Peptides against a protein of PDB entry 4IGA. Designs and how they scored, part 1

Every score and structure here is a prediction.

Target 1, 116 residues: chain A of PDB entry 4IGA
Amino acid sequence: KRVLIVDDAAFMRMMLKDIITKAGYEVAGEATNGREAVEKYKELKPDIVTMDITMPEMNGIDAIKEIMKIDPNAKIIVCSAMGQQAMVIEAIKAGAKDFIVKPFQPSRVVEALNKV
Structure headers, positions and changes below count from the first letter of each chain, unless a header shows other numbers.
Peptide ipSAE is a variant of ipSAE made for these designs: the mean of its two directions, with the distance scale d0 fixed at 1.0 Angstrom where the peptide's residues are scored. Compare it only between designs on the same protein; published cut-offs may not carry over.
The geometry check fails a fold that doesn't show the stated peptide or that is severely misdrawn somewhere.

## One batch from the design tools (peptide; made by RFdiffusion4, then SolubleMPNN; aimed at target 1 Q84 Q85 V88; failed a check: near_copy:native; its pose is not in this set)

Design b1_p8_3_s4
Amino acid sequence: MLDASDVL

## One batch from the design tools (peptide; made by RFdiffusion4, then SolubleMPNN; aimed at target 1 V88 D98 I100; its pose is not in this set)

Design b1_p9_3_s3
Fold by OpenDDE base, seed 1:
Structure b1_p9_3_s3 (fold): chain B 116 residues (1-116), chain A 9 residues (1-9)
Amino acid sequence: as target 1 above (116 residues)
Amino acid sequence: SVLDFVRFA
């Protein structure tokens, strides 16, 4: 399966790329903000998206909503430092399938990839 | 609940 990695932090994208690749998934591409994520989703039609929340231009919640308009079956895993209950609820309500709180262990990401 | 799957490092 192909994964679109969305995070404004280059380090985080690098980390996720490593985890995703080592787990046997393919990286479809990367996005650095929510607007770019929506554009890349349209272009790449990835199987899975890892989505940060706090990003410039467009945040992850809005990006999830827009992607769900494009593909109601989108498989979006949130990866965010914002693990507050309210944020988790908002992400799930928007359409996210999982929510991983930063910092995380690689195994948690792999588990999410395998289950969505 | 909706929070059941959320885990913290």
Scores: peptide ipSAE 0.056, ipTM 0.680, DockQ to the pose 0.718
OpenDDE base, seeds 2, 3, 4, 5: peptide ipSAE 0.030, 0.029, 0.045, 0.032; ipTM 0.626, 0.614, 0.667, 0.640

## One batch from the design tools (peptide; made by RFdiffusion4, then SolubleMPNN; aimed at target 1 D98 I100 R108; failed a check: near_copy:native; its pose is not in this set)

Design b1_p15_5_s1
Amino acid sequence: MLSQEEIDKLIEELL

Design b1_p15_5_s4
Amino acid sequence: MLSQEEVDELIEKLL

## One batch from the design tools (peptide; made by RFdiffusion4, then SolubleMPNN; aimed at target 1 G83 I92; failed a check: near_copy:native; its pose is not in this set)

Design b1_p16_2_s2
Amino acid sequence: PLSQEEIEKIIEEINK

## One batch from the design tools (peptide; made by RFdiffusion4, then SolubleMPNN; aimed at target 1 G83 I92 R108; its pose is not in this set)

Design b1_p18_1_s2
Fold by OpenDDE base, seed 5:
Structure b1_p18_1_s2 (fold): chain B 116 residues (1-116), chain A 18 residues (1-18)
Amino acid sequence: as target 1 above (116 residues)
Amino acid sequence: DELEKKIEELLKKVEEQL
């Protein structure tokens, strides 16, 4: 399966790319904000998306909503430093399938990839 | 419903991680 990685931090994208590839998945592409995420989803039609929340231009919640309009069956895993209950609830209501709080263990990401 | 069940499940996972 092919994964689109969305995070404004280059280091985080690098870390996720390493985890994803070692787990046997392919990286379809990367995005640095929510607007790019929506554009890349349309272009690449990935099987899975890892989504940051706090990003410039367009935040992750809005990106989830827009992607779900494009593909109601989109498989989106949130990966965010914002682990408050309200944020988790908002992300899941928007359409996310999982929510991982930073900092995380690689195994948690792999479990999410395998389950969605 | 299904949504509430999923939210509850993920809230537990998040709390366990923190």
Scores: peptide ipSAE 0.497, ipTM 0.897, DockQ to the pose 0.861
OpenDDE base, seeds 1, 2, 3, 4: peptide ipSAE 0.496, 0.484, 0.486, 0.474; ipTM 0.897, 0.895, 0.895, 0.893

Design b1_p18_1_s3
Fold by OpenDDE base, seed 5:
Structure b1_p18_1_s3 (fold): chain B 116 residues (1-116), chain A 18 residues (1-18)
Amino acid sequence: as target 1 above (116 residues)
Amino acid sequence: SELEKKIEEALKRVEEQL
């Protein structure tokens, strides 16, 4: 399966890329903000998306909503430092399949990839 | 509902991770 990694932090994208690759998944591409994420989803048609929330241009919640319009069956896993209940609820309502709070263990990401 | 169940599960997992 192919994964689109969305996060404005280069370090975080690198970390996720390593975890995803070692788990046997392929990295379809990367995006650094919500608008880019939507564009890349249209272009690459990935199987799974890892989505940051706090990003410039367009935040992760809005990106989830737009991707769900493109593909109602999209599989989106949120990875965010903002683990407040309100944010988790908003992400799931928008269409996310899982919510992982930063900092996280690699095994948590792998579990999410395998179950989504 | 299905949505309520998904929210509850997500909240539980986040809480366990914290």
Scores: peptide ipSAE 0.695, ipTM 0.943, DockQ to the pose 0.895
OpenDDE base, seeds 1, 2, 3, 4: peptide ipSAE 0.677, 0.671, 0.674, 0.671; ipTM 0.940, 0.939, 0.939, 0.938

## One batch from the design tools (peptide; made by RFdiffusion4, then SolubleMPNN; aimed at target 1 Q84; its pose is not in this set)

Design b1_p22_1_s3
Fold by OpenDDE base, seed 3:
Structure b1_p22_1_s3 (fold): chain B 116 residues (1-116), chain A 22 residues (1-22)
Amino acid sequence: as target 1 above (116 residues)
Amino acid sequence: SMAREEAERALAAARAAAAAAA
């Protein structure tokens, strides 16, 4: 399966890329904000998306909503430092399948990838 | 961590609510 990685932090994208590839998944591409995420989803048609929340231009919640309009069956895993109850609820309501709080263990990401 | 545990509890609750509303 192919994964689109969305995060404004280059180091975080690199970390996720390592975890994803070691777990036997392919990285379809990367995006640095919500607007780019929507564009890349259309272009790459990934099987799974890892989505940051706090990003410039367009945040992750809005990106989730836009992707769900394109593909109601999209498999989106949120990876965010903002693990507050309200944020988790908002992400799930928007259509996310999982929510991983930063900092995370690689096994947590792998578990999410395998279950969506 | 406390943040992780809070997120996991919130996730479980959110999923339960979403399932009930589906």
Scores: peptide ipSAE 0.333, ipTM 0.814, DockQ to the pose 0.036
OpenDDE base, seeds 1, 2, 4, 5: peptide ipSAE 0.329, 0.320, 0.295, 0.312; ipTM 0.817, 0.812, 0.793, 0.805

## One batch from the design tools (peptide; made by RFdiffusion4, then SolubleMPNN; aimed at target 1 Q85 D98 V101 R108; its pose is not in this set)

Design b1_p23_8_s3
Fold by OpenDDE base, seed 5:
Structure b1_p23_8_s3 (fold): chain B 116 residues (1-116), chain A 23 residues (1-23)
Amino acid sequence: as target 1 above (116 residues)
Amino acid sequence: SELEKKIEEALARVEEQLRENAL
């Protein structure tokens, strides 16, 4: 399966890319903000999306909502430093399948990839 | 509801991970 990695931090994208590829998944592409994520989703039609929340241009919650409009069956895994209950609830209501808190262990990401 | 279940599961996983991060 192909994964679109969305995070404004280059380091985080690199980390996720390493985890994703080592787990046997392909990286479809990367996005640095929510607006770019929506456009990349349309272009690449990835199987899975890892989504940061706090980003410029468009935040992750809005990006999830827009992607879900494009593809109601989208598989989105949130990966965020914001682990507050309210944020988790908001992400799931928007359509996210899972929510991973930063910092995370590689095994947690792999678990999410395998379950969505 | 299905949504309620998804929220509950996500919250539980996050809480577990937060505990792990604190260890």
Scores: peptide ipSAE 0.750, ipTM 0.950, DockQ to the pose 0.871
OpenDDE base, seeds 1, 2, 3, 4: peptide ipSAE 0.747, 0.747, 0.742, 0.744; ipTM 0.949, 0.949, 0.948, 0.949

Design b1_p23_8_s4
Fold by OpenDDE base, seed 5:
Structure b1_p23_8_s4 (fold): chain B 116 residues (1-116), chain A 23 residues (1-23)
Amino acid sequence: as target 1 above (116 residues)
Amino acid sequence: DELEKKIEEALKKVEEALRELAE
């Protein structure tokens, strides 16, 4: 399966790329903000998306909503430092399949990838 | 409902993760 990595932090994208590839998944591409994420989703048609929340241009929640309009069956895993209940609820309501709080262990990401 | 169940599961996982970080 192919994964689109969305995060404005280069180091986080690198970390996720390492975890994803070691888990046997392919990286479809990367996005640095929500607008780019939506565009890349249309272009690459990835199987899974890892989604940051706090990003410039467009935040992750709005990106999830837009991607879900494009593909109601989209498989989006949120990865965010904002682990407040309100944010988790908002992400799941938007359509996210899972919510991973930063900092996280690689095994947690792999678990999410395997379950979606 | 289904959505509430998904929210509950997600909250549980996040709570567990945060607890582990605090330990």
Scores: peptide ipSAE 0.583, ipTM 0.904, DockQ to the pose 0.965
OpenDDE base, seeds 1, 2, 3, 4: peptide ipSAE 0.474, 0.574, 0.420, 0.323; ipTM 0.867, 0.900, 0.824, 0.792

## One batch from the design tools (peptide; made by RFdiffusion4, then SolubleMPNN; aimed at target 1 I92 D98 F99 V101; its pose is not in this set)

Design b1_p25_1_s3
Fold by OpenDDE base, seed 3:
Structure b1_p25_1_s3 (fold): chain B 116 residues (1-116), chain A 25 residues (1-25)
Amino acid sequence: as target 1 above (116 residues)
Amino acid sequence: SELEKKIEEALKKVEKALEELRAAA
């Protein structure tokens, strides 16, 4: 399966790319903000999306909503330091399939990828 | 805030517990 990685932090994108590829998944591409994420989703049609929340241009919650308009069956895993209960609920309501709180262990990401 | 940190810590503990449960299964 192909994964679109969305995070404004280059370090985080690198980390996720490493985890995803070592787990046997393919990286479809990367996005650095929510607007770019929506554009890349249309372009690449990935199987799975890892989504940060706090980003410039467009935040992750809004990106989730826009992607879900494009593809109601989108498989979006949120990866965020914003692990407040309200944020988790908001992400799930927007359509996220899972929510991973930063910092995380690689195994947590792999499990999420395997289950969505 | 302090409350937010406590919530985050609780969520992390839940995640770890669930992960350990899955690993043991």
Scores: peptide ipSAE 0.028, ipTM 0.523, DockQ to the pose 0.075
OpenDDE base, seeds 1, 2, 4, 5: peptide ipSAE 0.026, 0.026, 0.025, 0.021; ipTM 0.522, 0.522, 0.519, 0.498

Design b1_p25_3_s2 (failed a check: near_copy:native)
Amino acid sequence: SAKEEEIQEALKKLGYDENRVYFAD

Design b1_p25_4_s2
Fold by OpenDDE base, seed 2:
Structure b1_p25_4_s2 (fold): chain B 116 residues (1-116), chain A 25 residues (1-25)
Amino acid sequence: as target 1 above (116 residues)
Amino acid sequence: SMELEKKIEEALKKVKEHLEELKKL
């Protein structure tokens, strides 16, 4: 399966890439904001998306909503430093399948990848 | 929907558990 990694932080994208590849998944591509995420989703048609929330241009919640319009069956895993209840609720309502709070263990990401 | 509420509940539970673990560090 192919994964699109969305995060404005280069360090975080690198970390996720390492986790994803070591788990036997392929990295379809990367995006650094929500608008780029939507564009890359259309282009790459990934099987799974890891999605940050706090990003410039377009935040992760809005990106989830737009991706769900493109593909109602999209498999989106949120990875965010924002762990507030309201944010979790908003992400799940938007269509996210899972919500992982930073900092996280690699095993948590792998579990999410395997279950979406 | 009932299914959506269940998904929210499960996500909140996982997040809460994670945050509690972080507090112990």
Scores: peptide ipSAE 0.594, ipTM 0.902, DockQ to the pose 0.946
OpenDDE base, seeds 1, 3, 4, 5: peptide ipSAE 0.586, 0.589, 0.579, 0.590; ipTM 0.900, 0.900, 0.897, 0.900

Design b1_p25_4_s4
Fold by OpenDDE base, seed 1:
Structure b1_p25_4_s4 (fold): chain B 116 residues (1-116), chain A 25 residues (1-25)
Amino acid sequence: as target 1 above (116 residues)
Amino acid sequence: SAELEKKIEEAIKKVKEHLEELAKE
């Protein structure tokens, strides 16, 4: 399966890429903000998306909503430093399948990838 | 939706447990 990695931090994208590839998945591409995420989703048609929340241009919640309009069956896993209950609720309501708080263990990401 | 509420509760639970573990470090 192919994964689109969305995060404004280069280090985080690198970390996720390592986890994803070691788990046997392929990286479809990367995006640095919500607007790019939507564009890349249309272009690459990935099987799974890892989505940051706090990003410039367009935040992760709005990106989730837009992607869900494109593909109601999209598999989106949120990876965010924000762990507030309100944010979790908002992300799940928007269509996210899972919510992972930073910092995280690689195994947590792998489990999420395998379950969605 | 009952299904959606359940998913939300499960997600919150996982997040809460993770934060609690981090606080112990």
Scores: peptide ipSAE 0.499, ipTM 0.877, DockQ to the pose 0.951
OpenDDE base, seeds 2, 3, 4, 5: peptide ipSAE 0.489, 0.490, 0.475, 0.499; ipTM 0.874, 0.874, 0.869, 0.877

Design b1_p25_6_s2
Fold by OpenDDE base, seed 5:
Structure b1_p25_6_s2 (fold): chain B 116 residues (1-116), chain A 25 residues (1-25)
Amino acid sequence: as target 1 above (116 residues)
Amino acid sequence: MKEEEELEKKIEEALEKVKKQLEEL
């Protein structure tokens, strides 16, 4: 399976790339904001998306909504420092399949990848 | 009603996972 990694932080994208590849998944590509995420989803047609929330240009919630318009079967895993209940509810309502809080253990990401 | 119930269940499951992860910190 191919994963699109969406996060504005280069270090976080690198970390996720390492976890994803070691778990036997392929990295389809990377995006640094929600607008790029939507564009890359159309271009790459990934099987899974890891999605940050707090990004410039377009936030992760809006990116989820736009991706779900393109593909109602999209498999989006949120990965965010914002673990508040309101954000979790909003992400799931938008169409996310899972919500991972930063900081996280690699095993939590692998579990999410395997279950979606 | 069924779609709403399914959404509520998904929210509850996600909240429980987040709670568990926060407890492990």
Scores: peptide ipSAE 0.698, ipTM 0.923, DockQ to the pose 0.969
OpenDDE base, seeds 1, 2, 3, 4: peptide ipSAE 0.698, 0.697, 0.696, 0.695; ipTM 0.924, 0.923, 0.923, 0.922

## One batch from the design tools (peptide; made by RFdiffusion4, then SolubleMPNN; aimed at target 1 Q84 I92 F99 R108; its pose is not in this set)

Design b1_p26_3_s3 (failed a check: near_copy:native)
Amino acid sequence: DEELRRLLASLLSQEEIDELVEKLLE

Design b1_p26_7_s2
Fold by OpenDDE base, seed 5:
Structure b1_p26_7_s2 (fold): chain B 116 residues (1-116), chain A 26 residues (1-26)
Amino acid sequence: as target 1 above (116 residues)
Amino acid sequence: SAELEKKIEEALKKVKEQLEELEKLK
């Protein structure tokens, strides 16, 4: 399966890329903001998306909504430092399949990838 | 919907468990 990694932080994208690759998944591409994520989704047609929330240009919640309009069956895993209940609820309502809080253990990401 | 509420409950549960795990590492 191919994964699109979305996060404004280069370090975080690098970390996720390592985890995803070691878990046997392929990295379809990367995006640094919500707008780019939507465009990359259209272009790459990834199987899974890891989505940050706090990003410039377009936040993760809005990106989820836009991607869901394109593909109602999109598999989106949120990875965010914002673990408040309200944010989790909003992400799930938008269409996210899972919600991972930063910092996280690699096993948590792998579990999410395998279950979506 | 009941389905959405269930998904929310599951997500909240997993987040809670992850946060508790992080606290144990301190």
Scores: peptide ipSAE 0.681, ipTM 0.923, DockQ to the pose 0.910
OpenDDE base, seeds 1, 2, 3, 4: peptide ipSAE 0.680, 0.646, 0.679, 0.631; ipTM 0.922, 0.912, 0.922, 0.908

Design b1_p26_7_s4
Fold by OpenDDE base, seed 1:
Structure b1_p26_7_s4 (fold): chain B 116 residues (1-116), chain A 26 residues (1-26)
Amino acid sequence: as target 1 above (116 residues)
Amino acid sequence: SEELEKKIEEALEKVKKALEERKALE
């Protein structure tokens, strides 16, 4: 399966790329904000998306909503430093399949990838 | 929907557990 990695932090994208590839998945591409995420989703048609929330230009919640308009069956895993209940609820309502809080263990990401 | 509420509860539980584990390591 191919994964689109969305995060404005280069370090985080690098970390996720390492986890994803070591777990046997392929990295479809990367996006640095919500607008880019939507465009990359259209272009790459990934099987799974890892989505940051706090990003410039367009936040992750809005990106989830836009991607779900494009593909109602999109498999989106949120990966965010913001673990407030309200944010979790909002992400799931928007269409996210899972919510991972930062910092995370690599095994948690792998579990999410395997279950979505 | 009930299904959505269940998904929310599951996500909240996972997040809660993760936060507790993080706190325990600090």
Scores: peptide ipSAE 0.601, ipTM 0.897, DockQ to the pose 0.959
OpenDDE base, seeds 2, 3, 4, 5: peptide ipSAE 0.590, 0.589, 0.586, 0.592; ipTM 0.894, 0.893, 0.891, 0.895

Design b1_p26_8_s2
Fold by OpenDDE base, seed 5:
Structure b1_p26_8_s2 (fold): chain B 116 residues (1-116), chain A 26 residues (1-26)
Amino acid sequence: as target 1 above (116 residues)
Amino acid sequence: MEEELEKKIEEALKKVEEQKEELAKE
């Protein structure tokens, strides 16, 4: 399966890329904001998306909503430092399949990838 | 659909709390 990695932080994208690759998944591409995420989703048609929330241009919640309009079967895993209940609820309502709080262990990401 | 969504929310909240607990122990 191919994964689109969405995060404004280069180091986080690198970390996720390492985890995803070691877990046997392919990295379809990267996006640095919500707008780019939507564009890349259309372009690359990934199987899974890892989605940051706090990003410039377009936040992750809005990106989830837009991607779900494109593909109601999209498999989106949120990875965010904003782990408060309200944000989790909002992300799931938007269409996210899972919510991972930063910082995270690689095993948690792998678990999410395997279950979506 | 709403009931299914509520269940998904509960599951996500549970996972987040479990992860937070694990993180707090590190």
Scores: peptide ipSAE 0.684, ipTM 0.916, DockQ to the pose 0.919
OpenDDE base, seeds 1, 2, 3, 4: peptide ipSAE 0.679, 0.682, 0.679, 0.677; ipTM 0.914, 0.915, 0.914, 0.913

## One batch from the design tools (peptide; made by RFdiffusion4, then SolubleMPNN; aimed at target 1 I92 D98 F99 I100; its pose is not in this set)

Design b1_p27_2_s1
Fold by OpenDDE base, seed 1:
Structure b1_p27_2_s1 (fold): chain B 116 residues (1-116), chain A 27 residues (1-27)
Amino acid sequence: as target 1 above (116 residues)
Amino acid sequence: SSELEKKIEEAIKKVEEQKEELKKLLE
């Protein structure tokens, strides 16, 4: 399966890329904001998306909503420092399948990838 | 919907479990 990694932080994208590839998944591509995420989803048609929330141009919640309009069956895993219940609720309501809080252990990401 | 509420509850549970695990690692 191919994964689109969305995060405005280069370090975080690098970390996720390492975890994803070591787990046997392929990285379809990367996006640095919500607008890029939507465009990359259309372009790459990934199987899974890891989605940051706090990003410039377009935040992750809005990106989730737009991707779900494109593909109602999209598999989106949120990965965010914003671990408040209100944010979890908003992400799941928007269509996310899972929610991972930063900082995280690699095993948590792998578990999410395997289950969505 | 009931299904959505269940998904939300499960997601919150996993988030809280992750935060608790992190807390233990930092002890």
Scores: peptide ipSAE 0.657, ipTM 0.905, DockQ to the pose 0.972
OpenDDE base, seeds 2, 3, 4, 5: peptide ipSAE 0.601, 0.626, 0.596, 0.592; ipTM 0.895, 0.897, 0.894, 0.892

Design b1_p27_2_s3
Fold by OpenDDE base, seed 1:
Structure b1_p27_2_s3 (fold): chain B 116 residues (1-116), chain A 27 residues (1-27)
Amino acid sequence: as target 1 above (116 residues)
Amino acid sequence: SMELEKKIEEALEKVEEQLRELEEELE
């Protein structure tokens, strides 16, 4: 399966890329904000998306909503430092399949990838 | 919907578990 990695932090994208590839998945591409994520989703048609929430230009919640318009069956895993109940609720309502809190163990990401 | 509420509840439980594990690692 191919994964689109969305995060404004280069370090975080690099970390996720390492985790994803070691788990046997392919990295379809990367995006640095929500608007880029939507465009990359259209272009690359990935099987799974890892989605940051706090990003410039367009936040992750809005990006999830736009991707769900493109593909109602999109498999989106949120990865965010904002683990408040309100944020989790909003992410799931928007269409996310899972929610991973930063900082995270690599195994949590792998488990989420395997289950979506 | 009932299905959505269930998904939200499950996600909240998973996040609570993650936060608990983070607290344990800091101790």
Scores: peptide ipSAE 0.628, ipTM 0.900, DockQ to the pose 0.946
OpenDDE base, seeds 2, 3, 4, 5: peptide ipSAE 0.627, 0.586, 0.622, 0.617; ipTM 0.900, 0.886, 0.899, 0.896

Design b1_p27_4_s4
Fold by OpenDDE base, seed 3:
Structure b1_p27_4_s4 (fold): chain B 116 residues (1-116), chain A 27 residues (1-27)
Amino acid sequence: as target 1 above (116 residues)
Amino acid sequence: SELEKKIEEALKKVEEQLKELEKELEE
């Protein structure tokens, strides 16, 4: 399966890329904000998306909503430092399949990838 | 509803992660 990695932090994208590839998945591409995420989703048609929430230009929640409009079957895993209940609820309502809090264990990401 | 169940499951997973983090910090 191919994964689109969305995060404004280069180090986080690198970390996720390492985890994803070691787990046997392919990285379809990267996006640094929600706007790019939507564009890349259309372009790359990835199987899975890892989505940050706090990003410039367009936040992760809005990106989830836009991607779900494009593909109601999109498989989006949120990875965010914001672990508040309200944010989790909002993400799931928007269409996310899972919510991972930063910092996370690599195994948590792998489990999410395998289950979506 | 099915949505409420999904929310509940997600909240549970987040809570578990946070609990693990708390454990690491207090040890």
Scores: peptide ipSAE 0.654, ipTM 0.899, DockQ to the pose 0.918
OpenDDE base, seeds 1, 2, 4, 5: peptide ipSAE 0.651, 0.646, 0.600, 0.652; ipTM 0.900, 0.898, 0.886, 0.900

Design b1_p27_5_s1
Fold by OpenDDE base, seed 2:
Structure b1_p27_5_s1 (fold): chain B 116 residues (1-116), chain A 27 residues (1-27)
Amino acid sequence: as target 1 above (116 residues)
Amino acid sequence: MELEKKIEEALKKVQEQLEELKKELEE
């Protein structure tokens, strides 16, 4: 399966890329904001998306909503430092399948990848 | 699955992760 990694932080993208590849998944591509995420989703047609929330240009919640319009079956895993209940609720309402709080263990990401 | 159930499960997972993080910080 191919994963689109969405995060404005280069270090975070690198870390996720490492986790994803070591877990046997392929990285379809990367996006640094929500707008780019939507564009890359259309272009790359990834199987899974890891989605940050707090990003410039377009936040992760809006990106989730837009991606879900494109593909209602999109498999989106949120990875965010914003672990407040309200944010979790909003992400799930938007269509996210899972919500991982930063900082996270690699195993948590792998678990999410395997379950979606 | 009902939305409320999805939310509940997500919240539970987040809570569990936070508890694990707390344990790590206490060590």
Scores: peptide ipSAE 0.615, ipTM 0.888, DockQ to the pose 0.887
OpenDDE base, seeds 1, 3, 4, 5: peptide ipSAE 0.614, 0.613, 0.596, 0.614; ipTM 0.888, 0.888, 0.882, 0.888

Design b1_p27_5_s2
Fold by OpenDDE base, seed 1:
Structure b1_p27_5_s2 (fold): chain B 116 residues (1-116), chain A 27 residues (1-27)
Amino acid sequence: as target 1 above (116 residues)
Amino acid sequence: MELEKKIEEALKKVEEQLKELEEELEE
């Protein structure tokens, strides 16, 4: 399966890329904000998306909504430092399949990839 | 699955993650 990694932090994208690759998944590409995420989803047609929430230009919630318009069956895993109940609720309502809180253990990401 | 159930499950998973983080920080 191919994964699109969305996060404004280069370090986080690098970390996720390492985790995803070691778990046997292919990295389809990377995006640094919500607008780029939507564009890359259309271009790359990934099987799974890891989605940050707090990003410039377009936040992760709005990006999830736009991707779900393109593909109602999109498999989106949120990875965010914002673990408040309200944010989790908003992410799931938007269409996310899972929610991982930062900082996270690599195993949590792998489990989410396997289950989505 | 109903949306409310999906939300409930996600909240439970996040609570579990936060609990694990708290335990790691205290050790």
Scores: peptide ipSAE 0.599, ipTM 0.880, DockQ to the pose 0.828
OpenDDE base, seeds 2, 3, 4, 5: peptide ipSAE 0.596, 0.603, 0.598, 0.586; ipTM 0.878, 0.876, 0.879, 0.869; seed 3 fails the geometry check

Design b1_p27_5_s3
Fold by OpenDDE base, seed 5:
Structure b1_p27_5_s3 (fold): chain B 116 residues (1-116), chain A 27 residues (1-27)
Amino acid sequence: as target 1 above (116 residues)
Amino acid sequence: SELEKKIEEAIKKVEEQLEELREELEE
């Protein structure tokens, strides 16, 4: 399966790329904000998306909503430093399949990838 | 509802992850 990594932090994208590739998945591409995420989703048609929430231009929640309009079957895993219940609820309502809090164990990401 | 169930499951996972992090910080 191919994964689109969405995060405004280069370090975080590098970390996720390492985890994803070691787990046997392919990295379809990267996006640094929600607007880029939507465009890359259209272009690359990834199987899975890891989605940051706090990003410039367009936040992750809005990106989820836009991607779900394009593909109601999109598999989106949120990865965020914000673990408040309100944010979790909003992400799931928007269409996310899972919610991972930063900092995270690599195994948690792999588990999420395997389940979606 | 199905949506409520999904929300509950997601919240549970987040809480579990946060608890694991707390345990690591206490060590």
Scores: peptide ipSAE 0.612, ipTM 0.890, DockQ to the pose 0.969
OpenDDE base, seeds 1, 2, 3, 4: peptide ipSAE 0.397, 0.380, 0.530, 0.377; ipTM 0.808, 0.802, 0.870, 0.800

